# Peptides against a protein of PDB entry 2Q3Z, part 202

Target 1, 272 residues: chain A of PDB entry 2Q3Z
Amino acid sequence: YVLTQQGFIYQGSAKFIKNIPWNFGQFEDGILDICLILLDVNPKFLKNAGRDCSRRSSPVYVGRVVSGMVNCNDDQGVLLGRWDNNYGDGVSPMSWIGSVDILRRWKNHGCQRVKYGQCWVFAAVACTVLRCLGIPTRVVTNYNSAHDQNSNLLIEYFRNEFGEIQGDKSEMIWNFHCWVESWMTRPDLQPGYEGWQALDPTPQEKSEGTYCCGPVPVRAIKEGDLSTKYDAPFVFAEVNADVVDWIQQDDGSVHKSINRSLIVGLKISTKS
Target 2, 254 residues: chain A of PDB entry 2Q3Z as posed
Amino acid sequence: YVLTQQGFIYQGSAKFIKNIPWNFGQFQDGILDICLILLDVNPKFLKNAGRDCSRRSSPVYVGRVGSGMVNCNDDQGVLLGRWDNNYGDGVSPMSWIGSVDILRRWKNHGCQRVKYGQCWVFAAVACTVLRCLGIPTRVVTNYNSAHDSNLLIEYFRNSEMIWNFHCWVESWMTRPDLQPGYEGWQALDPTPQEKSEGTYCCGPVPVRAIKEGDLSTKYDAPFVFAEVNADVVDWIQKSINRSLIVGLKISTKS

## One batch from the design tools (peptide; made by RFdiffusion4, then SolubleMPNN)

Design b2_p29_8_s3 (from b2_p29_8, 11 letters changed)
Fold by OpenDDE base, seed 5:
Structure b2_p29_8_s3 (fold): chain B 272 residues (1-272), chain A 29 residues (1-29)
Amino acid sequence: as target 1 above (272 residues)
Amino acid sequence: SFTDEEMQAIRDKLAAEGVIEQLRIGEKP
């Protein structure tokens, strides 16, 4: 989880699992220096350098910073996300074969955002950075991954009397989503939450005002302890959300129905 | 979409291969 530079990222669907080779390249020339630059341009460093540096010995702190800095939302982060299939002014997310080129481009262009990323690209870059910093990290793929936007642990669809979805889908289930898990102790929590921690660098929802997610103990998610820092409800929903259909009838009444055909969450833990 | 049975079969297969760790819990808070 630290030493392997070549690996695979799982993609596709739950029914048809695919993988792509990926060069994490955490030990390639100059990559560690780029990771340190990433830390030195983060908003917390810019606000108070001494405080930020004093906390860099904490994998919890560093993990959260990296989660925020891998995306360029609200800061000088690495990647700009794009999902509309219009990549003419950059590189298609599907074209990347490793983290090294992305990080080098970011640094060489004065820490300007690299175009473009999607979930596995964000996750892979985060994995590289965290490994560079000595934090054991793996990429995780979750099939049928829920994106809860209102923190109610539900994916909600509005339907007419004929079952047709009305309006734009505000919430959705991704065919797959990628994030990372990092191994760390959690001295900021009660005993027993050491181990794998979920971190999500894809800019989905703001956490404490920044597009970042985690770290949250995988154990807390398994046990349903949603009070655990950080962002336990969001990560829980990614793997466990219920799907609800709101069916509007002609009389204006709305009926709530649990959709049993849509099952959220199938997590693959990678070894590379 | 997948049926509950289909999804469980996939989970079981992948778990048997040591590829996945199931996180679904029976009772949600």
Scores: peptide ipSAE 0.005, ipTM 0.379, DockQ to the pose 0.032; fails the geometry check
Fold by OpenDDE base, seed 1:
Structure b2_p29_8_s3 (fold): chain B 272 residues (1-272), chain A 29 residues (1-29)
Amino acid sequence: as target 1 above (272 residues)
Amino acid sequence: SFTDEEMQAIRDKLAAEGVIEQLRIGEKP
């Protein structure tokens, strides 16, 4: 989890699991320095350097900072996400083979956002950074991962009587989604929540005004403790959200279709 | 990410497999 520089990232679908080789490269020359730069350009440091530095001993704090800084939303973060298959002005997310090249590009271009990333790229870069900082971290792939935008633990689609989706499709299910889990104690929580903590660097929803997610105890998600900071409802929904299709008829009646058994959450934790 | 069409296909498959409950009249969300 800290020592392995080469690994695999799981992709594809629940029915057809794929993997790609990935160079995390946390011990390659200059990578630690880049990770420190990442910390030194984070909004909290820029606002109050002394306060930020005093909190860097906390893996909870650092994990949350890294989850926000791996994406370029709201800050001078590393990666710009793009999903529309228009990558001509950058690098296709599918072209990356490791975190090292991404981090070096970011630094070498004056901490300008690297184009482009998707979930596994965000997760892999976060994994590299966290490992560099001495936090045991692994990439996690979740198949049929939900993006809940309104924190109701549902992915809702509104349809007319003809099955046509009405309104803005804000909520979605990913064929797969990647995030990271980091091992840490949680002195800020009740006893028993030490261990693996989920962190999601893919910019999906804002947490306390910033595109970041976690850390949240994997145990809390497993046990359904949604009161646990940070972002337990969102992470819970990623793995457990029900899909609801609302069909509105001409008479104003609404038909509900509930998906209870989407294998939302075939979670694969990588050992490498 | 899934396209809308892909998502619908997934839902249709899940419905066919009995994973998604039959459409019932519900309250407005």
Scores: peptide ipSAE 0.015, ipTM 0.329, DockQ to the pose 0.031; fails the geometry check
Fold by OpenDDE base, seed 3:
Structure b2_p29_8_s3 (fold): chain B 272 residues (1-272), chain A 29 residues (1-29)
Amino acid sequence: as target 1 above (272 residues)
Amino acid sequence: SFTDEEMQAIRDKLAAEGVIEQLRIGEKP
């Protein structure tokens, strides 16, 4: 999880699983230096360099910083996300074959955001950076991944009496989503939460005012301990959210129904 | 993986702890 430079990222759907080869390239020339630059341009360093540097011995702290800095939201981060299939002024997310070119482009253009990324690109770059920094990390793909926007652990749809969806779908289930898991101890938590920690660099929701996510113990998610920092409810929802239909009847009454046809979560961890 | 009952219990606990807001039965967001 630190030494492997080549791997695969799983994509597609639960019904049609595919993978792409990816060059993480954490040991290629200059990549470590770029990762260090990434740390040196993070908002916490810019605010107080001494404090930031003193905390870089903590993989918890570094993981959270990297999660925020891989996306360019709120900072001088690496990648700009785009999902509208209009990539003419940059590189299509589907065109990337590795993290090295992305990181080099970012650095060589004065730490300007690279266009463009989607979830697997964010995850792969984060994986490269974390591995460079000595943190064992793997890319994770979750099929039927829920995006909970209101922290209620539900994906909610409003329907009429005929079952037709009404209004805008604010919340959604992705065909797949990618993030990373990093191995670390958690001295900031109660005993037993060492091990794999989920981190999500895709800008989905803000955590403490910044588009970042985690680290949260995978164990905490599995056990339903959602009080565990960081962002346990959000990550839990990605893999376990219930889908709820609010069905409005002709008399104005609303019926709550659990939609069991829309199953959230099928996680695959890469072995790269 | 959690059962529907287990999921509801988790939500109830989190609501009681003030971590999430849970709607009352029959109320829409």
Scores: peptide ipSAE 0.020, ipTM 0.415, DockQ to the pose 0.017
Fold by OpenDDE base, seed 2:
Structure b2_p29_8_s3 (fold): chain B 272 residues (1-272), chain A 29 residues (1-29)
Amino acid sequence: as target 1 above (272 residues)
Amino acid sequence: SFTDEEMQAIRDKLAAEGVIEQLRIGEKP
């Protein structure tokens, strides 16, 4: 989680899992220096350097800073996200094969945002930076089943009058999202939340005014403790979907039952 | 991954359902 420089990022769908090779390269020449520059240009440092530096011993603090700085939203961050398939003025997110080139481009162009990233690119760069800073980190891919082409995270089940699931689940459309999990203690929380912490560097929602997310204990997400900082409800929602049950009666009528509970999607945590 | 449109729809839904009440909805660049 710290020493491995090459790995794979999982993509595709739950049924058709794909992966791409990725060079994290956290120990390549100059990468540590770039990671330190990333810290030195973060808004908290610019506001109060002494306070920021005093907190860099906390992986909780650093993780949150990195999650914000990997995206260029609100700051001099690394990557500009784009999802509209118009990448002519930059590099397609699908073209990247490693974090090193991205980080070097960012630094070499005066910390100008690199065009472009998507979820796995954000996650991979965050993973590189966190590993470089000595925080054990892995990329996580979550697959959510969606019946709709829009992948709105709805899971639909067809059931008979007895509540038994009917039909082939093969028709489920899956999308994926990537983020990172970092290993750290949580002295700021009650005992038991040490371990893997989810961090999401993809700019989706603002947390405390910045496009960042986490760290939140994976355990808290698993247990549904949404009161746990940081951003537990958001991360919980990333891995969960609403369930809709279509119940077919003997007379051929179909009853829609909305299950208000969220269910957990398929999460794959990388080992390298 | 989700498109910008898909992500926005998801965010809107989650906000409407109160799942992410503590967060501010933002838009991807």
Scores: peptide ipSAE 0.012, ipTM 0.392, DockQ to the pose 0.028

Design b2_p29_8_s4 (from b2_p29_8, 14 letters changed)
Fold by OpenDDE base, seed 3:
Structure b2_p29_8_s4 (fold): chain B 272 residues (1-272), chain A 29 residues (1-29)
Amino acid sequence: as target 1 above (272 residues)
Amino acid sequence: SFSDEEMQKIVDELRKEKSIEQLPIGEKP
C-alpha cells in the first residue's frame, strides 16, 4: 500500500473484467517534490499558508485537499477529464502507463493541467500522491458505478412508451469507476470509523463548493450511515443506488417502474 | 515488473478492444 511501485488497475465491465499495469512510481526522483508543490498551490494554502501548513499533519485534511487537486476543476490541479473521444490536443486517457509522466508534465509546464484523464487516471495519480505523503492508499474499481446528481440515492431514467431513454442523461451508471481508499484515523468522527476511507478525485459532484469527495469511512458506506462526513450519500449511491424508470405513455401519463435488471455496484479493492 | 514498452503494448491492445474506456452503461464500445 505504500511500498509497491507498480500494480494493476481493474477496468472493463462486470462481465468482462480487464486490468492494466500501472507505474505508481511514488519513490522515483522528484515525485515527492512535485507532491509538495501540489500542496503549495492548493487554494487553502494560497488563502492562508500558515493555517494550511498547520493542518497537513491530518491525513483527513490532506486527503481532501489531494482529492480536489488531482483534478484541475476550481484550481491549478493536475488533470483535465474528458470522455468524448476527442483527445487530439492532448494525450488519450487510455494511453497512460503511470503517474510519474503525468506529474512531471504538470510540474514542468508550470502546474498547467494535463490533458487528459478518466476515472482510473485520476485515482492512480491520487494514489501516487497520497503514498508519497505517507498515507497507505489503494486504487478501487466499482463496476456498474452510479453517479447520483440529486442526492436521492436513485438513478432515474426517463423513457418513452417503447422503452427508449429520452433527454440528456444527467444521471448515469458507468461500466466502471475508480477511486482510492486510504488508511487513516478519524478523530473527527465517533469511535469505530478508523481504517479505510474512500476518496474520489474524479470531478463528479461538488463537495462544499469544490470538486472533491471524501474521506468517508468504508465502514459507514457498508453500514449505511449516510450522516458521516464527507460525502457519504454520494459514495453510498455509487455502490448501492436503485434504478428507476419513468415511462411516459402516449396519453401523457407517467408510470414509475423499478428496474431490477440494472444492479448497481460491484466493488473490487486492489491488494497494491 | 513491467518495462514501459511492455506496459504500453498491453495498454495499446486493450485500447483497440475498447475494453478500458470508461463508458455509460448501454453504450457500445
Scores: peptide ipSAE 0.338, ipTM 0.837, DockQ to the pose 0.616
Fold by OpenDDE base, seed 2:
Structure b2_p29_8_s4 (fold): chain B 272 residues (1-272), chain A 29 residues (1-29)
Amino acid sequence: as target 1 above (272 residues)
Amino acid sequence: SFSDEEMQKIVDELRKEKSIEQLPIGEKP
């Protein structure tokens, strides 16, 4: 988790699992320096350098900073996400083979956002950065990953009487989603929440005003303790959301139905 | 360990299959 520089990232779908090789490259020349630059351009450092630096000994703090800085939302972060297949003014997310080129491009262009990333690219870059900073980290893939936008732990679809989805699909289930898990103690929580912590650098929802997610104890998610910081409800929903269909009838009435065919969450943790 | 060239070939093949793109369920690339 710290020493492995190459690994695999799981992708595809629950029915058709794929993987790609990835060069994390955390020990390659200049990568640590780039990770330090990433910390030095974060909004918390810019606001109060002394306070930020004093907190860099905390993997909880650093993890949350990295989660926010791997995406370029809200800050001078590394990657711009794009999912509309229009990648002509950058690099297709599917073209990357490692984190090193991404980080070098970011630095070499004056910390300008790199175009483009999707979930596994964000996760892999975060994994590299966290490993560089001495935090044991792995990439995780979740198939049928829910994106709960309204924090109700549900994925809601509106349907007509024929079962056809109506309106904009704001909430969705991804075929797969990737984030990272980092090993750390949680002195800021009750005892027993040390160990793997989920961090999600893909810009999905804002946490405390910034596109970041976690760290949240994997144990808390597994046990359904949604009171634990950070972002437990969101991460819980990614792996456990229930799907609800709101079926409109001819008379204008709406019937709530639990969709049992759409099963959210199949998490695979990488070994390297 | 894979060389960069080997990795690129694998990624290029998977890209052609459209098997690695993150998509909403039910959406096609």
Scores: peptide ipSAE 0.330, ipTM 0.832, DockQ to the pose 0.609
Fold by OpenDDE base, seed 1:
Structure b2_p29_8_s4 (fold): chain B 272 residues (1-272), chain A 29 residues (1-29)
Amino acid sequence: as target 1 above (272 residues)
Amino acid sequence: SFSDEEMQKIVDELRKEKSIEQLPIGEKP
């Protein structure tokens, strides 16, 4: 996990799984220096350099910082996300073949956000950075990945009498979503939560005021321990949310139904 | 290991297939 510079990222859909090769390039010239710059421009360092540096020995702390800094939301982070197919003023998220070019572009343009990324780009860059910093990390893909906005562990669709989705589509299910898992101890938790920790650098929801996610023990997600920091309910919902349809009739009546056709979550962890 | 050119070719083909774009479920690329 730390030594592998090239790997595969799973994409596509649950029915049509695809994979792409990716150059993580954590040992390429200058990449470690860029990762250190990333730490030195994070909001916590800018606020109190001594405090930030004193905490960099904690992979929990560093993982959370990297999760926030890989996206450019709220800070001088690396990537700007875009999903509307309008990429003409930057690079299409689908064009990247590795993390190295992204990180070099970011640094060479004065830590200006790189346009553009989607989930696997965020995850892959985070994977590179974490590996550079000595944290064993892998990219994970979850098919039919839920984005629960209100932490109720449900994806709720509001529909008219014809079954057409109405209103705000803020909650959704992605065909796939990528994040990373990093291996670390959790001295900040009860014993038994060491091992793989989920971290999500894609800017989906704010955690403690910043677009970051995790680390949360994979074990906690598997066991349904939603009290476990960080962001256990959100990550749990990504892989386990139930889908509910609220069907409004013309008379104003509402019918609630469980959508059994939409099965959330099919997680694939990479082996390298 | 793949060369950069080989990797780019693979990504370009997958992009043409619209098989790697992250999309909401139910939305066709």
Scores: peptide ipSAE 0.342, ipTM 0.842, DockQ to the pose 0.622
Fold by OpenDDE base, seed 5:
Structure b2_p29_8_s4 (fold): chain B 272 residues (1-272), chain A 29 residues (1-29)
Amino acid sequence: as target 1 above (272 residues)
Amino acid sequence: SFSDEEMQKIVDELRKEKSIEQLPIGEKP
C-alpha cells in the first residue's frame, strides 16, 4: 500500500468488471517534490502557512487537503474533471497510464490544472500523493455508485406515466466510481474508528466550502454512523443509497415507487 | 510489472471497447 508503484484499478460495470494497470510511481524522480508543492499551494497554506505546516503531521489533515487539491475546483489543484466525451483540448481521461505524467505536467505548467480526469484518475493521483507522503492508501472502486446531491440518502428519479425520466437528472448513479482509502488513526474521533478512511478527490460535492471529501472511517460507513466527520452521509449514500422513482400520472398525482432493480453499491478494494 | 508500452496497449484496447469510461447509469459513450 506504500511500496508498490504499480497496481490495478477496477473499472467497467458490476456485471462486467475490468481492471487496468496503473503506474502510481510514488518513488519516481521529483514526485515527492511535486507532492510538497501541492501542499504548499493549498488554500490553507496560502491563508496561514504556519498553521497549515503545524498540521501536516496529521494524516487526517493531510488526507483532507490532498482530496481537495487533486481536483482543481476552488484552488490550484491538479486535475480538471470532464465527462462529456469532448477532450480535444486536452488529454482524454482514458489515455492516462499512470500518475507520474499527470503530476509532472501539473508542476511543469506552473501548477495549472491538467485536462482531463475522471474518477479513477483523481483517485489514482490521490493514491500516489498519499503514498508518497507515507500514508498507506489503496484505490477503491464502487460499482453502481450513487451521487446524492441533496443529502437525503436517496437517488430520486422523476418519471412520467410511461417510465420516462423527466427533466435534468440532478442525482445520478455512476456505473462505477473510484476513491481512495487510507490507513490512519482518528484521534479526533471516539476510539474504534482507526483504520481505513475513505477519501474522495473527485469533485462531486462541497465539504465545508471546498470540493473535498473525507476522511471518514470505513467502519462508520459500515455501521451507519452518519455523525462522524468527515462527510459520512455522502460516502454512505455512495454505497447504500436507495433509489426512488416519483411517477407522475395523467391526473397529476405522483406515486412513490422504490426501485429495487437498481442496487447501489458494490465496493471492491484493490489488493495492493 | 508492465512497461509503458504494454500499459498503453491495454488502455487503448479498453478505450476502444468503451469499457473504462465513467458513465451515469443508462448512458452510453
Scores: peptide ipSAE 0.335, ipTM 0.828, DockQ to the pose 0.605

## One batch from the design tools (peptide; made by RFdiffusion4, then SolubleMPNN)

Design b2_p30_1_s1 (from b2_p30_1, 13 letters changed)
Fold by OpenDDE base, seed 2:
Structure b2_p30_1_s1 (fold): chain B 272 residues (1-272), chain A 30 residues (1-30)
Amino acid sequence: as target 1 above (272 residues)
Amino acid sequence: DEEEEEERKKKAEQNEPWMPKSNPTESDGP
């Protein structure tokens, strides 16, 4: 987890699992220095350097900073997400083979956002940064990953009487999504929540006003303890949301149906 | 207003089903 510089990231779908090789490169020259720059340009440092620096001994604090700073939303973060297949003014997310080039580009261009990332790129860069900072980290892929936008633990589809989806799918299930799990103690929580913590650097939802997610104990998610900071409901929904179909009838009546064919969540933790 | 509209546009761009590798699953019909 800290020592492995090369690995695989799982992609594709639950039915068609794929992987790509990835160079995390956490020990390559200058990468640690770039990770320190990332900390020194974070909004919390800019607001109060002394307070930020005093908290960098906490992997909980650092993990949350890194989850926010790997994306360029709200800050001078590393990557701009783009999903529209229009990458002509940057680098296609699909072309990246490692975190090192991304981090070097970011630094060398004055901490300007690198174009472009998607979930596995965000996760992989976060994994590199966290490993550089001495936090044991792995990339995780979740197949059929739910994006709950309203924090109700449901993915809701409106359907007509024929089962056809009506309106824009605001909520979605990703074929796959990637985030990281980091090993840390949780002195800020009740005993027993030490161990793997989920962190998501993909800008999906705001947490405390910033596009960041976690750390949340993987144990809390498994046990359904949604009261645990940070972002337990969101991460829980990613792996265990229920899919609900709201079937509209011609008379204006609405029938609620639980869609049992759409199974949310198949989490695979990378071993490399 | 402009920041919310940019955030809505960013959310809309993030929500487009054509994501090349991480696409929203089409709901199988009933």
Scores: peptide ipSAE 0.024, ipTM 0.578, DockQ to the pose 0.093; fails the geometry check
Fold by OpenDDE base, seed 4:
Structure b2_p30_1_s1 (fold): chain B 272 residues (1-272), chain A 30 residues (1-30)
Amino acid sequence: as target 1 above (272 residues)
Amino acid sequence: DEEEEEERKKKAEQNEPWMPKSNPTESDGP
């Protein structure tokens, strides 16, 4: 997990699993220095350098900082996300083959956001940074990945009488989503939550006012312990949300239906 | 058949959601 510089990232759909080769490049020249710059431009360092530096011995703290700093939302982070297929003023997310060029571009342009990323690019860059910092990390792909926006553990669709989805479709299911799992102790939790922790660097929801997610114990998600910090309900929903259709009838009545055809969550962890 | 499979491949490569939304973030509204 720390030593492997090349790997594969799983993509596609649950029915059509694909992979791409990826160069993580955590030992390439200057990459560690870029990872240290990433820490030194984070909002917590800028607010109180001494406090931030004193907390960098905690992989829990560092993991949460990296999750926030890999995206450029709310800070001088590395990547700008884009999903509208209009990449003419940057690099298409599909064109990246490794983390090294992204990190070098970010540094060389004065820590300006790199255009553009999507989930696997965010996850791969986070994986590189965490590995550089000595935190064992792997990329994870989840097929039929839910994005719950209201923390109710449901993906809710409003439908008309014809079954057509109405409104802005705020909640969604990704064909696939990527995040990272990092190995760490959790001295800030009860015993037994050491091991793999989920971290999501894709800017989906705000956690404590910043676009970051985790770390949350993979065990807590598996056992349904939603009280476990950080962001357990959100990460739980990504892999376990129920899909609900609210069907409006012609008489104005609303019927709740559980959509059993949409199974959320098929997680694949990379093996090193 | 081939065109539909190529379109499905493109959607999968672009990480298009099952229910299309242009942006997953709240902050990138117009």
Scores: peptide ipSAE 0.021, ipTM 0.586, DockQ to the pose 0.075
Fold by OpenDDE base, seed 5:
Structure b2_p30_1_s1 (fold): chain B 272 residues (1-272), chain A 30 residues (1-30)
Amino acid sequence: as target 1 above (272 residues)
Amino acid sequence: DEEEEEERKKKAEQNEPWMPKSNPTESDGP
């Protein structure tokens, strides 16, 4: 994990799994310095440098800072997300082959946001930064990944009597989503939650007012312990949301139907 | 940021739940 500079990121769908080669490059020249700059421009450092630096010995603290700083939402973070296929004023998320060029561009342009990223780009850059900081990290792909926006652990679709989706599709199931898992102890939790922790650098939902996610023990998600900090309900929903169809009839009655054909969550972790 | 997030939401909202994120797999529909 920490020593692997080249790897693969899984993409595609549950039926058609693909991978791309990725250069993480955590040992390339100047990358450590860029990772330290990333820490030194974070909002917590700018607010109180001494307090931030004193907490950098905690992989829990550093992981949460990195998950926020890999996206440019709320701060001077690395990447701007874009999903609209209009990339003419930047680089298409699909064109990146490694984290090194992204991090160098960010630094060389005065810590201005790099255009553009999507989930696997965010995850890959976070993986590079965390590895560079000595935290064992891997990229994870989840197929049929749910995005719960209202924190009810459901993906809800409103349908007319003909089964056509009505209104805004705020909640969705992605064909795939990528985040990272980092190995750390959790002295801030009860015993037994050491090991792999999920962290999501893609700006999906705010956690404590910032676009960041985790760390949350993979064990807590697997066991359904939603009380576990950080962001256990959100990460749980990504891998295990129920899909509900609300069918409105012409008489104004609404019927709730559980969509059993849409299975949320198929997690693949890289071993390299 | 908020305007780009709203535009992101609106475009995510336009994507069918079964439509892939903008990635190499969108082109490989049979």
Scores: peptide ipSAE 0.022, ipTM 0.586, DockQ to the pose 0.149
Fold by OpenDDE base, seed 1:
Structure b2_p30_1_s1 (fold): chain B 272 residues (1-272), chain A 30 residues (1-30)
Amino acid sequence: as target 1 above (272 residues)
Amino acid sequence: DEEEEEERKKKAEQNEPWMPKSNPTESDGP
């Protein structure tokens, strides 16, 4: 979790699990310096350097900063996400083999966003940074991962009487999604929430006005404690959302149906 | 490099069925 520089990231689907080798490279030359630069360009440092630096002893604080800074949303973060297969002006997310090249590119281009990332790339870079900063971290893959946009713990689809989905899907289920889990104490929470904390660096939803997610205790998610900081409802929904079909009838009536065929959540934690 | 772009496209196409396809953010904005 801290010492392993080479690993695997799980991808694919619940029916067909794939993996890719990944070089985390947290001990490669200059990577620590890049991680420190990442901290020094974060919005909290730019706003108040002394306050930011004083809080860097907290893995909770650092984890949340890294979650925000691995994406380039809202800040000078590392990666620009793209999902439309138009990667000609950058590097395809599928082409990356490690975090080291990404971090070096980011630094070498004056902390300009690297094109492009998707969830596993974000997660892998976050994993590298957190490990480099001494925080035990692993990449996690969740198959059938929900993206709840309205914090209702549901993935809602509108359908016609024929069962055809109407309009653009606002909410979605990823075939897979990746984030990180970091081991830390939670002195900011009640006792018993120490251990693995979920952090998601993929820009999905804003947390306190920034595209970041977590840390949230994995225990809280398992126990359904949605009151826990940070972002427990969102992370809970990723792994436990119910799918609801709103079936529109010809008479204008809407019928709610629970879609039991769509099971959200199959989490695999890396052991490497 | 056109060749590198084609290789990237091929790699993308080969993995596309197994990768997330939707932008999770509301804005495609920079």
Scores: peptide ipSAE 0.028, ipTM 0.558, DockQ to the pose 0.079; fails the geometry check

